# Peptides against a protein of PDB entry 2FGR: the designs that were tried, part 11

Target 1, 331 residues: chain A of PDB entry 2FGR
Amino acid sequence: SSVTLFGIVDTNVAYVNKDAAGDSRYGLGTSGASTSRLGLRGTEDLGGGLKAGFWLEGEIFGDDGNASGFNFKRRSTVSLSGNFGEVRLGRDLVPTSQKLTSYDLFSATGIGPFMGFRNWAAGQGADDNGIRANNLISYYTPNFGGFNAGFGYAFDEKQTIGTADSVGRYIGGYVAYDNGPLSASLGLAQQKTAVGGLATDRDEITLGASYNFGVAKLSGLLQQTKFKRDIGGDIKTNSYMLGASAPVGGVGEVKLQYALYDQKAIDSKAHQITLGYVHNLSKRTALYGNLAFLKNKDASTLGLQAKGVYAGGVQAGESQTGVQVGIRHAF

## One batch from the design tools (peptide; made by RFdiffusion4, then SolubleMPNN)

Design b1_p8_6_s1 (from b1_p8_6, 5 letters changed)
Fold by OpenDDE base, seed 5:
Structure b1_p8_6_s1 (fold): chain B 331 residues (1-331), chain A 8 residues (1-8)
Amino acid sequence: as target 1 above (331 residues)
Amino acid sequence: EIRFSWVP
């Protein structure tokens, strides 16, 4: 049996030129290139090709030393694995987010990521961004000649908000093909939540693909999220992403990513473009810089996610520029 | 990353 202690500390200086008041924000932020984390994991060989596993992982906030505490909300699973694949019990990334966020060249972190996995409708559930779930059972297949899949179900445990009685129920999964330079996936999910105290279904469909040309990688996402409300009509967002990355000088990586968020309920679009650079000082330590531009149109109020500095919205139709420069250290 | 292994 083995137990591994692991983590990442990623801290940056961040700047955004506009907050909700139109003022600039700057300071020390967290998780600009990778989410800062502390974790424990291990496996036990049970014989016959069966293994038990555990994984406990929480977020680290290096700017304040986890002043609000530490938890294992990133992942807290026990598992069995073998030739049949892996079954996990506990809070984790839902299968759809686990697979489809892998196409985000900014790894769902910092000011540059694809922001499609979002609570678009002021959903009152804790995980209405479609990223993680409590009370989750997940199953992941092995990779068979490139083909793989994942499925998950989360129990609502009769959690109620207002008149909604199934809050936190998740059902979803993906099918994928991962072979050499090619990855492609289709994910479907439904999560039950509440909006304004009324039952709401968060439906999600996501298609992702990437290809590594060696000299560069291309990646893309197509997503639709739909919050189906009993009253007031659907809140639909179509999100699109296209990104490219390339190694630089054997020690660096440059990334460029564009995203479009077509917010149908407010007939408003937001455009995001991000340039990132990572400079590897070692296998474990990197310097990085991100430059992001977010252009809101019409009623759109999206803000860049400069975690630890400013992650709020801006005024309707306003544009925001963000910068992060930081250090990532892995152990 | 720190690994601990049980030594029998």
Scores: peptide ipSAE 0.067, ipTM 0.775, DockQ to the pose 0.705; fails the geometry check
Fold by OpenDDE base, seed 2:
Structure b1_p8_6_s1 (fold): chain B 331 residues (1-331), chain A 8 residues (1-8)
Amino acid sequence: as target 1 above (331 residues)
Amino acid sequence: EIRFSWVP
């Protein structure tokens, strides 16, 4: 049997020029290039091509030393794997987010990521961003000539909020084609939640694709998220992303990504553009810089996610500029 | 990464 201790410590100096009051925020932030984490994982060979596994992973906050505590909310799974694929039991990324966030060139972290996986409707469930779930059973197929899939179901365990009685139930999955330089995927999910104490379905459809040209990579996402409410109508957001990355001088990577968030319930758009650079000092240590611009139109109040400094919204129709400069170290 | 191995 084997156990691996692993982690990432990623800490930055961050600045945003506007908060909800119109004031600047700056300081020491966390997770600008990769989410800081500490984990334990291991496998046991059971013979006949069958393996048991475990994975325990929590987020690290280098700016405050985890003042709010440590937990394994990133992942806490036991699994069986073999020629049939992998079955996982426990809290994890839901299959849809696990696959479709892979097209985000900013790895779903810092001020540059695709922000489509969001709680768009003030949902009262703990995971209404569609990223992770408690009480999750998931299955992942092997890759068959490029074709692969993942499926998941999370039990609500009769969690209630207001009149909603199935909060936290998830059902979802993806189908994908991954072969050589090409990746393409379709994901579908539904999560039960509550908005204003009333039962609400969070429906999500996401298309992703990427192609690696060697000299550069292109990546794209198309997503619709819909919070279906019995009273007050649907809260629908259409999100679009297009990004490019390229290696620089054998030791660096430059990234440029654009996203559009069309928030139908408030008839308002937000535009995000981010330039990122990573400089590898070694296989495990990198310096990085991110520059992001977020333009809100009309009633839109979206803010860049400068974790540890400021991750709130801005005033309606305001633009925000964000900068992160930091160190990432993996062990 | 730090790896630990043992015989069960």
Scores: peptide ipSAE 0.096, ipTM 0.809, DockQ to the pose 0.748; fails the geometry check
Fold by OpenDDE base, seed 1:
Structure b1_p8_6_s1 (fold): chain B 331 residues (1-331), chain A 8 residues (1-8)
Amino acid sequence: as target 1 above (331 residues)
Amino acid sequence: EIRFSWVP
């Protein structure tokens, strides 16, 4: 049996030129290249090809030393695995986000990531971004000649918000093909939530693909998120992403990613373009820089996620520029 | 990353 203590401390100096008041924000931010984390994981060989596992992981905030505390909200699972795949019990990434965020060249963090996995409708559930769930059971297949899948169900446990009585129930999964340079996936999910105290279904469909040409990698995402309210019109967002990455000099990586968020309920688009560079000082330590531009059109108010500095919105139709320069250290 | 191995 083994137990591993692991983590990442990622801290940066960050700047955004606009907040909700149109003022600049700057300071020390976190998680610009990878989400800062502390975790424990381990496995036990049970014989016969069966293994038990556990995984406990929480976010680290290096700027304030976790002033709001530490928890295992990133992952808190026990699992069984074998030739049949893996079953997990506990809070985790939902299968759809676990697979489909893998196409994000900015690792679902900092100012450059695909922001499609979002609470687009002021959903009142804690995980209405479609990323994680409480009370989750997940199953992941082995890889069969490239083909793989994952499925998940989260219990609502009769959680209520307003008149909604099934808040937090999740059902979803993906199918994928991962072979050599090619990866492609389709994910489907539904989550029960509330908007304005009324029952709402958060439906999500996501397509992802990537191809590694050796000299460069291309990656793309297509997503539709729809909050179907019992009363009122649907809140639909179509999100698109295209990214490229390339190794630089054997010790660096350059990344460029574009995303479009077509917010149908407000007939407004936002465009995100991010340039990133990672310089590996070692296998465990890197310097990085990110430069992001976010253009909101019409009623769009999206903001770049400069965690620890400013992650709020901007004025409708305003553009935002963000910069992060930091250190990532893994242990 | 720190790894501990336990053998019963």
Scores: peptide ipSAE 0.069, ipTM 0.798, DockQ to the pose 0.785; fails the geometry check
Fold by OpenDDE base, seed 3:
Structure b1_p8_6_s1 (fold): chain B 331 residues (1-331), chain A 8 residues (1-8)
Amino acid sequence: as target 1 above (331 residues)
Amino acid sequence: EIRFSWVP
């Protein structure tokens, strides 16, 4: 058997020109190119093509040394794998987010990522962004001639918020085609939550595709998120993303990504455009810079996620500019 | 990345 200790320390200087009061924020932030993490993982060969595995991973906050503590909330799984694929038990990325975030050229990290996987409705559940779940069972198929799939179910364990029952129950999955330069996927999920103490279903549908031309990669996402409320009407957001990346000089990568968030409940749009650059000093160490522009229209109050500096909203209809410059080191 | 190996 084997056990591996691994991690990433990613720390940056970050700036945003507007917070909720219209003032600038700046300082030392975390996780601008990759989420900072510490983890342990291992495998055991059980014979006959069967393997056992474990994975324990938590987030590191390098700016304050994890002042709020450390946990394994990124992933805490035990697994069996073989020719049939992989079964996982424990907290993890839900299958839909695990697959569909792979089309985000910013890997759901820093000020540039696709922000569609979000709590759009002030949902009171712990994971109402649709990214992870507690009490999760997941299954991932092998790749069969390009075709693959993943499925997940999370138990609610009779968790309640207000009058809402079944809070935290997740059911979802994806189907995909991954062959050479092409990737395409469809994901569907439903999560039970509460809004204002009332039962709410978070429904999500996501389409993703990418193509690697060698000299450049194109990627796209189409998503609808709907918080279905019994009282007050549904909260629906349509999110769109288109991005391109290209290698630069054999040691760098440039990324450009645009996203549109059409927030139907407030009849308001937000436009995000991000330019990113990563410079590899080695296989394990990189310098990076991100420049993001977020334009809110009408009642939209979205903010860029400058983790460790400012991740809140802005005033309605305001635009925000964000910058991150940092170092990423992997071990 | 640091690897530890154990043979039971």
Scores: peptide ipSAE 0.095, ipTM 0.812, DockQ to the pose 0.747; fails the geometry check

Design b1_p8_6_s2 (from b1_p8_6, 3 letters changed)
Fold by OpenDDE base, seed 3:
Structure b1_p8_6_s2 (fold): chain B 331 residues (1-331), chain A 8 residues (1-8)
Amino acid sequence: as target 1 above (331 residues)
Amino acid sequence: ELVTSWTP
């Protein structure tokens, strides 16, 4: 049996030119290139090709020293793995987010990521962004000639909000093809939640693909999220992403990503464009910079996620510019 | 054994 202690400390100076009042915000932020974390993991060989595993991981907030406490909300799993694949029990990334966020060149972190995995409807569930779930059972297949899949179910445990029952129930999965330079996948998920104390289904469909040309990588996402409400109609968002990355001088990586969020319930679009650079000082330490521009149209109020500085919305139809410059250290 | 290692 082995136990590994691991982590990342990522801290930055961040700026956004507009908050909800139209004022600028700046300061020390967290998790601009990678989410800061502390974790424990290990494996035990049980013989016959069977292995047991555990994984405990929590977020670190370097700007305030975890003033709100520490927990294992990133991942808290026990697993069995073998020739059949892997079964996981416990809070984790849901299979759909685990696979489909891999096409985001900003790794769902900082001011540059694809923001499609979001609570678009003021859902009252804790995980209405479709990223993680409590009470989760997950299964991941081996890779068979490129083909692979993952499935998950989270128990609601009869949790209620207002008149909504089954809150927190998740069912979802993906199918994928991963072979050499090509990756492609389709994900489907449904989560039970509440909006305004009323039962709501969060339905999600996501297509992702990437191709590595060696000199550059292209990546894309197509997503629809739909919060299906019995009263007030559906809240639907179509999200699109296209990105490119390239190595620079053997020690750097440049990334450019565009996203469009077509928010159907308010007939409003938001456009995001982000330029990122990572400079590796070593295998474990990097400097980085991100420059993001978010243009809201009409009633759209989206804000860039400058964690630790400002992650709220802006006024309707306003544009926001964000900058992050920071250090990432892994141990 | 406690191993301190970062694996991406």
Scores: peptide ipSAE 0.019, ipTM 0.626, DockQ to the pose 0.155
Fold by OpenDDE base, seed 2:
Structure b1_p8_6_s2 (fold): chain B 331 residues (1-331), chain A 8 residues (1-8)
Amino acid sequence: as target 1 above (331 residues)
Amino acid sequence: ELVTSWTP
């Protein structure tokens, strides 16, 4: 049996020109190109093509040395794998987010990512962004001539908030085709939560596709998130993304991504455009820079996610500019 | 055995 220690330390200098008061924020931020992490993983061969596995992973905050503590909230799984695929027990990415975030050219990290996987409705559940779940059982198929799928169920364990009695229950999955330069996926999920102390269903549908032309890659996402409420009507957001990336000089990558967030409950749109560059100094160390623009219309108050500096909203109808320049090191 | 390895 082997145990692997692994991690990433990603720290940046970040700037945003507006916070909720209209003031600028700047300082040291974390996780601008990749989420900083520390993990342990291992496998045991049980014979006959069966393997046991474990994975423990927590987030690192290099700016403050993990002043709020350390945990394994990124992933804490035990698994069995073989010719049948993989079964996982424990907290992890839900199958829908694990697959559909793979089309985000910014890897769901920093000021440039697709922000559709969000708590759009002030949901009171711990994971109402649809990214991870506690008490999760997941199954992933092998790849059959390009076709693959993943399914998950998370137990609510009778968690109650107000009159809601099934908070934290997740059911979801995806189907995909991954072959050579082409990837395409459909994901469906429902999570039970509460909004204003009332039972609410967070329904999500996501389509993703990418194609690698060698000289460039194109990627796209289409998502609808709907918080279904018995009182006050549904909170619906339609999110769209289109991105392109290209290798530069054999040691770099340039990325350009646009997203639109159509927030139906407030009849308001937000537009995000991000330019990113990564320069590889080695296989393990990179420099990077991100430049992002977020334009809110009408009642929209979205902010860029400059983690460790400022990740809050802005005033309604305001635009925000963000910059990150940093170092990523992997070990 | 403790092995340090990075996978992207």
Scores: peptide ipSAE 0.020, ipTM 0.634, DockQ to the pose 0.151
Fold by OpenDDE base, seed 4:
Structure b1_p8_6_s2 (fold): chain B 331 residues (1-331), chain A 8 residues (1-8)
Amino acid sequence: as target 1 above (331 residues)
Amino acid sequence: ELVTSWTP
């Protein structure tokens, strides 16, 4: 049996030129290159190729020392694994987000990430971004000649919001091909939620692919998220991402990523472009910088996610520029 | 194989 303590402390100085009032925000932020975390994990060999595992992981907020407390909301799983793959019980990334966010060159954090995994409809469920779920059972296959899959179901436990029942129920999965430089995946999910106290299904389809050319990596995402409301039209967003990364001088990585969010319910687009650089001081410590530009059109109010500084929206049709410069340390 | 799950 083994128990491992692990973590990341990622803290930055961040700036955004506009908030919801049109004012600038700046200060100390967190999780600009990787989500800051503290975790415990371990495995036990049960013999016969069977292993038990546990994983407990919470987010760290280095700017305020976790003033709002610490929890294991990132992951709190017990697992069995073997030749059949892995079964997980407990709060985790849902299989769709676990796989499809892996194509995000900004690691789904900071001001540069793909923001498609979002609550697009003011959904009242706690996890309406489609990233994690409570009461989750997950299964992950082994890799068979590149082919792999993951499936998940989360119990709603009869959670209600307004007249909506089954809130928090998730069903979803992905199929993937991961072989050498190539990765490609298709994910499908449905989550039950509420919007305005009314039952709503959050349907998600995501296609992702990446190829590592050695000298550079290309990555892409295509996503549709649809909140199907019992009353009122569907809230549909088509999200697109294309990114490239390349090693620099043996100690650095440059990243460029573009995303488009076509918000159909408001007939409005947002364009995001981010340049990132990571400078490795060691295997565990890096300096980083991110520069992001978010252009909202028409009724779009999207904001960059400068966690710890400002992660809210902007005025409709306004553009936002963000900068992060920070230190990432892994232990 | 431990599925090294990428955790955003």
Scores: peptide ipSAE 0.024, ipTM 0.553, DockQ to the pose 0.045
Fold by OpenDDE base, seed 1:
Structure b1_p8_6_s2 (fold): chain B 331 residues (1-331), chain A 8 residues (1-8)
Amino acid sequence: as target 1 above (331 residues)
Amino acid sequence: ELVTSWTP
């Protein structure tokens, strides 16, 4: 059996021109091109095409040295895999986020990513962004002729918040077609949570597609998130993304991505546009730069996610500009 | 190849 130690340290200088007070923020940020992480993983061949696996992964914060501690909240799984696919037990990305975030050209991190996987309703559950779950069982099929799928269930373990009695229950999955330059997927999920101490279902539907033309890649997402409250109206957001990437000079990649967040409960839109560049100094080390613009309309208060510097909202109807310049190192 | 499984 082998154990692999792996990780990424990604640290940047970041700037945003507005916070919630209308003031600029700047400093050292983390995870601008890839989420900084430390992990352990391994596999054991059990014979007959069966393998056991483990994966333990936590986030690294290079700016403060993990002052808030280290944990394996990114992934903490044991698995069995073979010709039938893979079964995972433990905290992980839920199948819907694992597949559908793959269409985000900004790798679901920094100031440029698709922000649709969000807690849109002040949900009181720990994972109301729809990204990960505790107590998760997941199954992933093999790829057969391009077709693949993933399914997951997370136990609530009778967790209560207010009058909600099933908080943290997740059920969801995706179906996909991945063949050569084409990828397309449909994801569906429901998570039980609470809003204002009342039971709420977080329903999510996401469509994703990408095509690699060789000279450029196009990618898109369509998402609806709906917090269905037992008491009160639904909190619905429709999110849209379109992105393009292209290789530059064999050592670089340029990325451009637009997203629209139509926040129905407040009748307000936000527009995000991001230009990114990655320059590979080696297979493991890169320099990068991101430039993002977020335009809030009406009552929208969304902020760019400059992790380690400022990830909060702005004043209603305000625009925010963000910059990140950093180093990513993988080991 | 360190397949850094891209995970958000």
Scores: peptide ipSAE 0.023, ipTM 0.591, DockQ to the pose 0.053

